# Peptides against a protein of PDB entry 4HTP: the designs that were tried, part 36

Target 1, 231 residues: chain A of PDB entry 4HTP
Amino acid sequence: SQTVASHVPFADLCSTLERIQKSKGRAEKIRHFREFLDSWRKFHDALHKNHKDVTDSFYPAMRLILPQLERERMAYGIKETMLAKLYIELLNLPRDGKDALKLLNYRTPTGTHGDAGDFAMIAYFVLKPRCLQKGSLTIQQVNDLLDSIASNNSAKRKDLIKKSLLQLITQSSALEQKWLIRMIIKDLKLGVSQQTIFSVFHNDAAELHNVTTDLEKVCRQLHDPSVGLSD

## One batch from the design tools (peptide; aimed at target 1 F43 A46)

Design b2_p19_8_s2 (made by RFdiffusion4, then SolubleMPNN; from b2_p19_8, 9 letters changed)
Fold by OpenDDE base, seed 2:
Structure b2_p19_8_s2 (fold): chain B 231 residues (1-231), chain A 19 residues (1-19)
Amino acid sequence: as target 1 above (231 residues)
Amino acid sequence: SAEEEALRELWRRLLAEAR
């Protein structure tokens, strides 16, 4: 079945997140999020014009924007050190080289960008000269791969985890990988609160989430911003 | 397909218009 997520490039979500992160004020951050959300809703209406009662919603995007609220997908079992080692291997970085050491010792200040402790940013600069200029993954494809990682982690299938990670990495730009890493680690550093994200999505979203703790339900039930929880 | 391309273009247009 057709979903919005199957047509939305992951790159476009990442560019939105990048804009949000770079924005200084709450209002500007909200604007960037709203732009993406409104586009999503308009696309949904067009895609499902002749189909009522679809289950498609903003959930595929929302679960990437608020990864700490993920409840459907099990733990990835992935830490920064694992990713560092994977990148060193994949990029064939010398183990004692600057880039490998930056990845492994990401908490140590480098004095260059002030990115100490932010593995995703450190990875970004290592990846930027080495990766695709633009990725090819849709939001749905990203979620499918993340689902695979979580499932294989639960099943202790490390080789399959690596396979899915490699697919994500090889089909993503450096910028996309920065955000993907943050999604996996569950810290986007957007500078906007969860409450703000919910408030922009729907006036009743925070309340419904507080009761259900189910992000998918929130996205489905409150898909239409004009239809309230009590309606 | 032509339909898929049209949908991709629609998304690009919608996002561009929103920004």
Scores: peptide ipSAE 0.716, ipTM 0.963, DockQ to the pose 0.891
OpenDDE base, seeds 1, 3, 4, 5: peptide ipSAE 0.711, 0.714, 0.711, 0.713; ipTM 0.962, 0.962, 0.962, 0.962

Design b2_p19_8_s3 (made by RFdiffusion4, then SolubleMPNN; from b2_p19_8, 12 letters changed)
Fold by OpenDDE base, seed 2:
Structure b2_p19_8_s3 (fold): chain B 231 residues (1-231), chain A 19 residues (1-19)
Amino acid sequence: as target 1 above (231 residues)
Amino acid sequence: SAMEEALREEWRRILAEAR
């Protein structure tokens, strides 16, 4: 079945997140999020014009924007150290080289960008000269791969986890990987609160989430911003 | 497919207009 997520490039979500992060004020951050959300809803209407009562919603994007609220997908079992080792292997970085050491010791201040403790930013700068300029993954494909990682983690299939991670990495730009890492680690550093994200999505979103703790239900039931919870 | 390409272009158009 057709979904919005199957047509939206992951790159476009990442560019939106990048814009949000770079914005200094709450209003500007909200604007960037709203632009993406409104685009999603508009595309949804176009895609499903002749199909009523579809289950498609903003959920595929929302679960990446608010990864700490993920309840459907099991734990990835992935930490920064694992990713560091994977990148060192994949990029064939010398183990005692600057880039490998930066990844492994990401908490140590490097004095260059002030990115100490932010593994995703450190990874970004290592990846930037080495990766694709633009990725090819859709939001749906990213979620499918993340689902695979979680499932394989639960099943203790480490080789399959690596396979899915490699697919994510090889099909993503450095910028996309920065955000993907943050999604996996569940810390986007957007500078905007969960409450703000919900408030922009729908006036009743925070309330419904507080009751259900189900992000998918929130996205489905409150898909239309003009239809309230009590309607 | 032509349909898939049209949909991708539609998304790009929508997003560009919103920004």
Scores: peptide ipSAE 0.690, ipTM 0.956, DockQ to the pose 0.922
OpenDDE base, seeds 1, 3, 4, 5: peptide ipSAE 0.682, 0.688, 0.685, 0.689; ipTM 0.955, 0.956, 0.955, 0.956

Design b2_p19_8_s4 (made by RFdiffusion4, then SolubleMPNN; from b2_p19_8, 11 letters changed)
Fold by OpenDDE base, seed 2:
Structure b2_p19_8_s4 (fold): chain B 231 residues (1-231), chain A 19 residues (1-19)
Amino acid sequence: as target 1 above (231 residues)
Amino acid sequence: AEEEEELRKLWQEILAEER
C-alpha cells in the first residue's frame, strides 16, 4: 500500500532538522517542525484522497525525530567508534591521517568548530568534500535499512549490519549522514524538548505517549489534529 | 514511474508552499 514515507525524501527531513537546529528561538524551531508536519499531512490527504481508512501516519518520520522513543526495533549495537572505523575504511582514509584521527578522537577535536563530543558534526566535515551532494533515499527506505540493522544486530550478523550501513552511507549526502548518525546514536540535539514536539504534533500526544509508550499508536490515533482522544 | 514523479513533484510543491 502507498505510504507518505515512501515518497518523502530523507533529504527533506534532514533539511528541516538542520533548520530547527540552526534556529535560535523556540518559536522559530517550532515553525520549521510545523511546516514539515503540515506538509506531511497535506500530502497524506492528497495521497489517500480516496482511501480514508488507512493506517498510514506520521510514525515513519516521528520515530526518526524522536529516536530515543523507538520501541518497535531493537538496539542497533552501533557506537561512534564503529562508525569511525567504517568511515576510515570506506573513505580509504590514512589511519594516521588528520581526518581518521578526527573521527577516532571526536571527543577532543583540535579544530575551530567547537564540536567536541559531537561525532556527527566531525563526520559531517570529513564527509562533505567526499560524499554525494544529494541523497536518494526516502524516509521509508531509511527506516527499512535501520530495521535491517537492528534485526541483524539481534541475530549477531555483523556482515549484514555492515551491508545495510554501507547502503545508507553510499546513498546519502554528508548532511543526511550527519542526521542519520544522530538518529542511530539517538541524540538529535535539536534544541527542542520531546514535549514540544508532541505538543506541536497533537494536543493529546504527550498524554497518550505517557500511557502507552507506543509512538506508532500515538501517531496513528492522533493523526488528525482536530480529533482528540475522547472523540 | 510517471506516477512516482508526479507524487514527488506534489510533495515538493506542498513543502515549498509551507516554507
Scores: peptide ipSAE 0.708, ipTM 0.955, DockQ to the pose 0.920
OpenDDE base, seeds 1, 3, 4, 5: peptide ipSAE 0.704, 0.707, 0.705, 0.705; ipTM 0.954, 0.955, 0.955, 0.955

## One batch from the design tools (peptide; aimed at target 1 S39 F43)

Design b2_p20_1 (made by RFdiffusion4)
Pose (drawn by RFdiffusion4):
Structure b2_p20_1 (pose): chain A 221 residues (1-106, 117-231), chain P 20 residues (1-20)
Amino acid sequence: SQTVASHVPFADLCSTLERIQKSKGRAEKIRHFREFLDSWRKFHDALHKNHKDVTDSFYPAMRLILPQLERERMAYGIKETMLAKLYIELLNLPRDGKDALKLLNYGDFAMIAYFVLKPRCLQKGSLTIQQVNDLLDSIASNNSAKRKDLIKKSLLQLITQSSALEQKWLIRMIIKDLKLGVSQQTIFSVFHNDAAELHNVTTDLEKVCRQLHDPSVGLSD
Amino acid sequence: SEEEQTERWEEMIEEMEEEN
């Protein structure tokens, strides 16, 4: 019943992605990712130490790191133009004000929102990766159920409980373009030698994370 | 900051091992 994702602050995923994006070279981008992946694996063993048929995996994090491969969640129905309106309303921004104009007259949207949010209020987030995933699930379901009000509420929960950095990365996760500077093939190859292959056949991100959870155990076994 | 994150991971793992 328990999950690694319920114990990991979304902020730690975000700080990892930030350092990846900030790194100039491939080797450094891989290093930052590998450290998070390796810690996730060590904690997985400690958490599920004496457990039977464990289905937990790196999937809750991997689906956020490779969001363009997201298949389990339907579309979010979220445009950058409406996030601008959501922030103007939420932050009580005067429309003649400098911050409101930056959002309205839209180095992606996530960065603009980052610069707007950075000097404001909350500096430390509180959500875990699991809670972020649960809320993204509500947003995708409510888009399918045509409930734009419940989408606003769910997104408001995500936004108001998160730091500027988490919000920058959450926006990128929703738009599905992280701009990390490291390819999907590279990310899969760091995770597992066989991961790129398994994803080609299955197009199933959770299956790849679960089946190839152990890096020393290949597809042949 | 990166070091503190590693330390946090180590501590969380040690606490989980003690609880187990």

Design b2_p20_1_s1 (made by RFdiffusion4, then SolubleMPNN; from b2_p20_1, 9 letters changed)
Fold by OpenDDE base, seed 3:
Structure b2_p20_1_s1 (fold): chain B 231 residues (1-231), chain A 20 residues (1-20)
Amino acid sequence: as target 1 above (231 residues)
Amino acid sequence: EWEELQKEWEEKIKKMEEEN
């Protein structure tokens, strides 16, 4: 069956996340998230107009926005040091060069950017002059590749993990890779709480998540913002 | 940038409504 996630570019989610991060006020951050969510719901209604009781929901996006709450896929087994080494190899960076050292020593402040300790931001600046301007992946394709990484990590298939990572990297812009790294490491740095994200999604979302700990169930049962848990 | 994204989504929605 067709899903909203199979039609929504991953770039659109990343652009929304970037706007949320850059916004200073809570109200502005909430507005950007709400606009994306409203567009998603409108697309869902159009896509599924003639189909009642579909299992499609905001879950494919929500699990990327709240990656700490992921319970369906197993651990990726990916750390910043692994990504640094992969980028050095893929971009053919001199190992003793400035950019390779920035990636490997991401915790040490280097230069004018206050990006110390934020590997994704350091990677962004290294990638920006070297990668595609526009990515080609949908949210569904990103989730499929992340599922593959988690499955192959559990199976200890390092070669297949590398293959999926290379597909993600080669089909993504620098901005998309910045956010993808943060999703994998499970730290988006949006400046909004989990409770705020849930409250914007649905008034009962936080309560249902506290009981079920199932993010997919939360997204499915509370898909309609006007229908509560008691309804 | 957001207006362009909104327009792209509106066009996609319209296309889906025409195909269903």
Scores: peptide ipSAE 0.208, ipTM 0.793, DockQ to the pose 0.913
OpenDDE base, seeds 1, 2, 4, 5: peptide ipSAE 0.222, 0.136, 0.034, 0.176; ipTM 0.790, 0.734, 0.644, 0.775; seeds 1, 2, 4, 5 fail the geometry check

Design b2_p20_1_s2 (made by RFdiffusion4, then SolubleMPNN; from b2_p20_1, 9 letters changed)
Fold by OpenDDE base, seed 5:
Structure b2_p20_1_s2 (fold): chain B 231 residues (1-231), chain A 20 residues (1-20)
Amino acid sequence: as target 1 above (231 residues)
Amino acid sequence: SMEELKEEWEKKIEEIEKKN
């Protein structure tokens, strides 16, 4: 069955996240998230107009926005050092070069941008002149590749992990990779709390998540903002 | 811009609605 996530470019989510991050005020951050969510719901209604009892929900996006709450996927087993080495190899960066050293020593405050300790931002600037301007992946495809990484990590298949990572990287813009890295590392730095995200999604979302700890159930059961837990 | 994204989504929605 067709899902909303199979139609939504990953770039659209990343652009929304970028706007949220750049926004200074809570209200503006909320507005950007709400606009994305509203568009998603409208698209869902149109896509599933003639289909009752669909299991499709905002979950594919929500699990990328709140990656710390992921319970379905096993651990990726990916750290910044692994990504740094992968980028050096993929981009054929000189190992003793400035960009390679920036990636490997991302915690050292050597940069003018104040990005010390934020590997994703450092990677972004290295990738910006070297990567595609626009990615081609949907949210569904990103989730499928992330599922593959987690599964292969559990199976200790390092070669297959690398393959999936290469697919993600080669089909993504620098901006998309910035956010993908943050999703994998599980730190988006949006400047909004989990509670705020849940409150915008549905009034009962925080409560249901506190009880179930199941993000998919939260997204599916509370898909309609007008239908509460008590209904 | 957010407006551009909104317009893109609106177009996609309209396309789906026309097929239904």
Scores: peptide ipSAE 0.237, ipTM 0.822, DockQ to the pose 0.815
OpenDDE base, seeds 1, 2, 3, 4: peptide ipSAE 0.071, 0.057, 0.245, 0.109; ipTM 0.656, 0.701, 0.824, 0.674; seed 3 fails the geometry check

Design b2_p20_1_s3 (made by RFdiffusion4, then SolubleMPNN; from b2_p20_1, 11 letters changed)
Fold by OpenDDE base, seed 1:
Structure b2_p20_1_s3 (fold): chain B 231 residues (1-231), chain A 20 residues (1-20)
Amino acid sequence: as target 1 above (231 residues)
Amino acid sequence: DWKELQKRFEELIEKIEKEN
């Protein structure tokens, strides 16, 4: 079925997240999120103009923005150390080289960037000179690959997990990979709270989520910002 | 930047509207 997520490049979500992260004030952070959300809703209306009762919603994006609230997809079983080793292998980095050591010892970097403990940022700088300038994945494709990873983790199929990760990595820019890592690790470091994200999405979103704990239901039922729970 | 993102969304909308 046609979804907004199948049309929106993952790069555009990452660009929005990057803007939010770089913004200093709460108001500016909110503005960037709101702008992306409004554009999404407008596209939804255009895409589904002649179709009623669609299940499509902001959920595919929201579950990547608030990955800690994921309930549909099971655990990935992926940690920073696993990703570090994968990148070392994929990029053919010398194990005793500077870049490999940066990835493995990301908690205590000696570099000038001050990114201690932020694996995604360290990975970004290693990847930037080595990866695609522009990725090719849509938000839907990213979610499909993440679903595959979670499913294969549950089935203890490590080889297939690696395969899906390689598909994500080889089709993504360094910036996109930075955010993919943060989504997988479930720490986006946006500088805005969950409550703020919900409040911007819909006035009743926090309440509905507190009751249902179902992010998809929240996104679907409160798709229209002008229609509340009491309506 | 945001202007470029907005432009891409607008282009997507226009494409869908033409297909309908």
Scores: peptide ipSAE 0.320, ipTM 0.850, DockQ to the pose 0.784
OpenDDE base, seeds 2, 3, 4, 5: peptide ipSAE 0.315, 0.320, 0.296, 0.306; ipTM 0.846, 0.847, 0.839, 0.842

Design b2_p20_1_s4 (made by RFdiffusion4, then SolubleMPNN; from b2_p20_1, 9 letters changed)
Fold by OpenDDE base, seed 2:
Structure b2_p20_1_s4 (fold): chain B 231 residues (1-231), chain A 20 residues (1-20)
Amino acid sequence: as target 1 above (231 residues)
Amino acid sequence: DWEELQKRWEELIAQMEKEN
């Protein structure tokens, strides 16, 4: 069946996250998230206009925005060092070159950006001149690939993990990869709390999540902001 | 930018509304 996530480019989510991160004030951060959410809900209504009792919800996006709350997908088994080595290989970077060393020594970078310890930002600057400018993946496709990674990690199929990672990397811009890395590492650095995200999503979202710890259930049951938990 | 993102959303929604 059709889902909102199958139509929304991953780039659009990343652009929203980028705006949230760059915003200085809490109010601006909230505004950017709200605007994306409202657009999503409007599109949902249009997409499912002739269909009742759909299971589609904001969950595909929410699980990427709050990756620490992921319960459906198991651990990726991916660390920064693995990604560094993968990028060095994929981009054919000299091992003793500046960019390879930046990726490998991301905790103590000597670069001009001051992004010490932020692997995703270091990767972004390495990737920016070397990758495509516009990604082609939808949110659904990203989630499918991440599901594959988690499944293959559980099955100890390292070769298939690499395959899925390569699909993500080769079809994503540098900006999209920055956010993808943060999603995999489960640290978005948005500057807003989980509580704030839930409060914007629905007034009862935090309460329902505290009880169920089920992010999909929260997104599905509280899809309509006008319908409360007690209704 | 935001204007471009907003435009894409509007176009996508409009397309779905047309098809329904």
Scores: peptide ipSAE 0.240, ipTM 0.811, DockQ to the pose 0.888
OpenDDE base, seeds 1, 3, 4, 5: peptide ipSAE 0.157, 0.228, 0.143, 0.235; ipTM 0.713, 0.807, 0.710, 0.809; seed 4 fails the geometry check

Design b2_p20_2 (made by RFdiffusion4)
Pose (drawn by RFdiffusion4):
Structure b2_p20_2 (pose): chain A 221 residues (1-106, 117-231), chain P 20 residues (1-20)
Amino acid sequence: SQTVASHVPFADLCSTLERIQKSKGRAEKIRHFREFLDSWRKFHDALHKNHKDVTDSFYPAMRLILPQLERERMAYGIKETMLAKLYIELLNLPRDGKDALKLLNYGDFAMIAYFVLKPRCLQKGSLTIQQVNDLLDSIASNNSAKRKDLIKKSLLQLITQSSALEQKWLIRMIIKDLKLGVSQQTIFSVFHNDAAELHNVTTDLEKVCRQLHDPSVGLSD
Amino acid sequence: STTEEEEKLAERLTELEEEQ
């Protein structure tokens, strides 16, 4: 019943992605990712130490790291133009004000929002990766159910409980373009030698994370 | 960054031991 994702602050995933994006070279981008992945695996063993048929995996984090491969969630129905309106309303931004104009007259949208949010209020987030995933699930379902009000509420929960950095990365997760500077093939190859292959056949991110959870155990086994 | 990541893991492991 328990998951690694319920114990990991979304902020730690975001700080990892930030350092990855910031790194100039491939080797350094891989290093930052590998450290998070390796810690996730060590904590998985400690958490599920004496457990039976464990289905937990790196999937809750991997689906955010490779969001373009997201299949289980339907479309979010979220446009950058409406996030701008949501922030103007939420932050009580005067429309003639400098911050409101930056959002309206839209180095992607996530960065503009980052610069707007950075000097403001909350500096430390509170959400875990699991809670972020649960809320993204509600947003995708409510898009399918044509409930734009429930989408606004869920997105408001995500935004107001998160730091500027988390929000920058959450926006990129929703738009599905992280701009990390490291390819999907590279990310799969760091996770597992066989991961790129398994994903080609299955097109199933959760299956790949679960089946190839152990890096020393290959597809042949 | 490596030290910080190790410290985060150590904190989670301590919390897990206390819960157990």

Design b2_p20_2_s1 (made by RFdiffusion4, then SolubleMPNN; from b2_p20_2, 12 letters changed)
Fold by OpenDDE base, seed 2:
Structure b2_p20_2_s1 (fold): chain B 231 residues (1-231), chain A 20 residues (1-20)
Amino acid sequence: as target 1 above (231 residues)
Amino acid sequence: WREEVEERLKELLEKLKKEE
């Protein structure tokens, strides 16, 4: 079945997240998220105009925005050091070179950007001159690849994990990879609380999540902002 | 970047309307 996530570029989500992060005020952060959500809902209505009782929801995006609330997908087993080594290999970076050392020593960067301890930002600057300017993955495809990584981690298939990571990396821009890394590490650094995200999504979202701890259920049951839990 | 995303979403929505 067709889903909204199968049509929305991952780049669009990443651009939204980037805007949220760069925004100084809470109100601006909320605005950017709301605009993305509204566009998603409009797209949903258009896509499913002739279909009743669809299970499609904002869940594919929400689980990437709030990765710490993921319950369906198991642990990735991926750390910054693994990603650093992978990038060094993939980009054929000299091991004693500046860029390789930045990735490996991400906790104490010598760079001018002040991104100490933020591996995703360090990776971004290393990737920017070396990666595609525009990615090609949809949100659905990203989730499929992340599912593969989690499944292969559970099965202890390190080679297949690497394969899925390479697919993500080779089809993503530097900006998209920055956010992908943060999603995998489960720290987006958006500067907005979980409660704020839920409040923008639906007035009853925080309450329903507190009871169910099921992000998919929250997204499905509260898909329509005008229909509450009591309805 | 904002304008680009909005434009892309608009294009996608328009494409869906034409397929109706």
Scores: peptide ipSAE 0.030, ipTM 0.643, DockQ to the pose 0.516; fails the geometry check
OpenDDE base, seeds 1, 3, 4, 5: peptide ipSAE 0.027, 0.030, 0.020, 0.029; ipTM 0.475, 0.501, 0.510, 0.489; seeds 1, 3, 4, 5 fail the geometry check

Design b2_p20_2_s2 (made by RFdiffusion4, then SolubleMPNN; from b2_p20_2, 12 letters changed)
Fold by OpenDDE base, seed 1:
Structure b2_p20_2_s2 (fold): chain B 231 residues (1-231), chain A 20 residues (1-20)
Amino acid sequence: as target 1 above (231 residues)
Amino acid sequence: WSEEVQKRLQELLKKLEEEE
């Protein structure tokens, strides 16, 4: 069955996240998230107009927006140091070069941007002149690749983890990779709380999540913002 | 969302309206 996630480019989610991050006020951050969510719901209603019992929901996007709450997918086993080494290899960066050292020593305040400690931002600036301008992955494809990484991590198949990471990286823009890194590391730095995200999604979302700890159930049961838990 | 997805959505909505 077709899902909304199979139609939405990962780039669109990343652009939304970028707008949220750049927004100064809580209200503007909420507006950008709400606009993305409303578009998702409209697409869902159109896509599934003649199908009453669908399991499709906002879950594929929500699990990327709130990666700390991921419970279905196991740990990736990926840290900043692994990604740094991968980028150095992939981009054929000289080990003693400026860019390689920035990636490896991302915690050291080196540079004019003040991005010390934020590996994703450091990676972004290294990648920006070297990567494609527009990615080709959908949200579903990104989740599929992330599932593969988690499964292979559990199976201790490092070679296959690298393969899936390379597929993600080579099909993503620098901006998309910035956000992908943050999703993998589970720190989006949006400047908006989990509770705020839930409140915008549905009034009962925080409560249901507190009880079930199941993000998919939250997204599925509370898909309609007008239908509450008591209904 | 991208212009491409927006266009796809509009096309889908139009098709659904025509089928009603």
Scores: peptide ipSAE 0.098, ipTM 0.713, DockQ to the pose 0.195
OpenDDE base, seeds 2, 3, 4, 5: peptide ipSAE 0.030, 0.029, 0.025, 0.115; ipTM 0.642, 0.665, 0.579, 0.707; seed 5 fails the geometry check

Design b2_p20_2_s3 (made by RFdiffusion4, then SolubleMPNN; from b2_p20_2, 12 letters changed)
Fold by OpenDDE base, seed 4:
Structure b2_p20_2_s3 (fold): chain B 231 residues (1-231), chain A 20 residues (1-20)
Amino acid sequence: as target 1 above (231 residues)
Amino acid sequence: WSAEVEARLEELLKKLAEEE
């Protein structure tokens, strides 16, 4: 079945997240998220015109925006050190070079950008001059690859994990990779609370999530902002 | 979405309409 996520570029989500992060005020952050959500709902309505009871929802995006609430896929088993080593290998960075050391010692301030402890930001600056300017992945494809990583981690297939990671990396811009890293590490640093995201999505979303702990169920049941839990 | 994203969405919607 066709999904909205199969049509929406991952770059569009990343651009939205970037705008949210850069926004100083809560209201502006909410606006950017709301605009993305409204566009998604509009696309959904158009895509599924005359098709009632579809299983498609905002879930593919929501699980990337709130990765700490992911329950469907198992743990990735990926840490910053693994990613650092992968990037060093992939980019053929000198192991004793400045960029390799920045990635490996991401917790130590290197003095220039104040990004100490934020691996994704450090990676971004290393990747920016070296990676594609435009990614080619859809949100669906990103989720498929992340599912593959989680599945292969559970199966202890390290080689297949690497393969999926390479596919993600080689088809993503530096900005997209910054956000992808944050999704994998499960810390987006948006500066907006989970509660706020739920409240913007649907008035009953926080309550339903508290009861079910099922993010997909929340997205499906509360897809229409005008239809509440009691309806 | 940004104007660019909105334009892309409109383009996608147009493509979908053409496929129907």
Scores: peptide ipSAE 0.250, ipTM 0.824, DockQ to the pose 0.705
OpenDDE base, seeds 1, 2, 3, 5: peptide ipSAE 0.098, 0.284, 0.122, 0.198; ipTM 0.696, 0.856, 0.712, 0.788; seed 2 fails the geometry check

Design b2_p20_2_s4 (made by RFdiffusion4, then SolubleMPNN; from b2_p20_2, 10 letters changed)
Fold by OpenDDE base, seed 2:
Structure b2_p20_2_s4 (fold): chain B 231 residues (1-231), chain A 20 residues (1-20)
Amino acid sequence: as target 1 above (231 residues)
Amino acid sequence: WSKEVEELLEKRLEELEKEE
């Protein structure tokens, strides 16, 4: 079945997240999110105009924007140290080299950027000169790969986890990987609250989520901003 | 959004308008 997520590049979501993060004011952050959401809804309406009762929703994007609310996908079992080691291996970084040490010691202030403690930012600068300028993954493909990682973590298939991570890494830009890392670690550092994201999505979204704790249900039932829970 | 997605959206909208 056709989904919006199968058409939207992951890069577009990452660009939106980057804009939100860089924005200083709440209003500007909200604007960037709203623009992405409105485009998504418009595309959904066009894509599904002749199809009733579709299950497609904003959920594929929302679960990446609010990864701490993920309930469908099990734990990835991935930490910063694992990613550091993986990048060192994949990028063939000298173990005693500057970049390898930056990744391993990401909590220690190193360098001029003030990115201490933010592994994703450290990784970004290491990756920027070494990876693709533009990624090729859709939001759907990213979610599929993340599903694979979670499933294989549960099954203790470390080799398959590595395979899926390799696919994510090799098909993503440095910027996309920055955000992917934050999604995996479940900390986007957007500077906007969950409540704000829900309020922009739908007036009843926070309430419905508080009751159901089901992010997919929230996205599906409240897909239309003009249709409330009581309707 | 990327230009490609925007173009796809425009194309889909045009197709839908022709069916009406």
Scores: peptide ipSAE 0.094, ipTM 0.713, DockQ to the pose 0.182
OpenDDE base, seeds 1, 3, 4, 5: peptide ipSAE 0.035, 0.032, 0.027, 0.044; ipTM 0.608, 0.626, 0.604, 0.663; seeds 3, 5 fail the geometry check

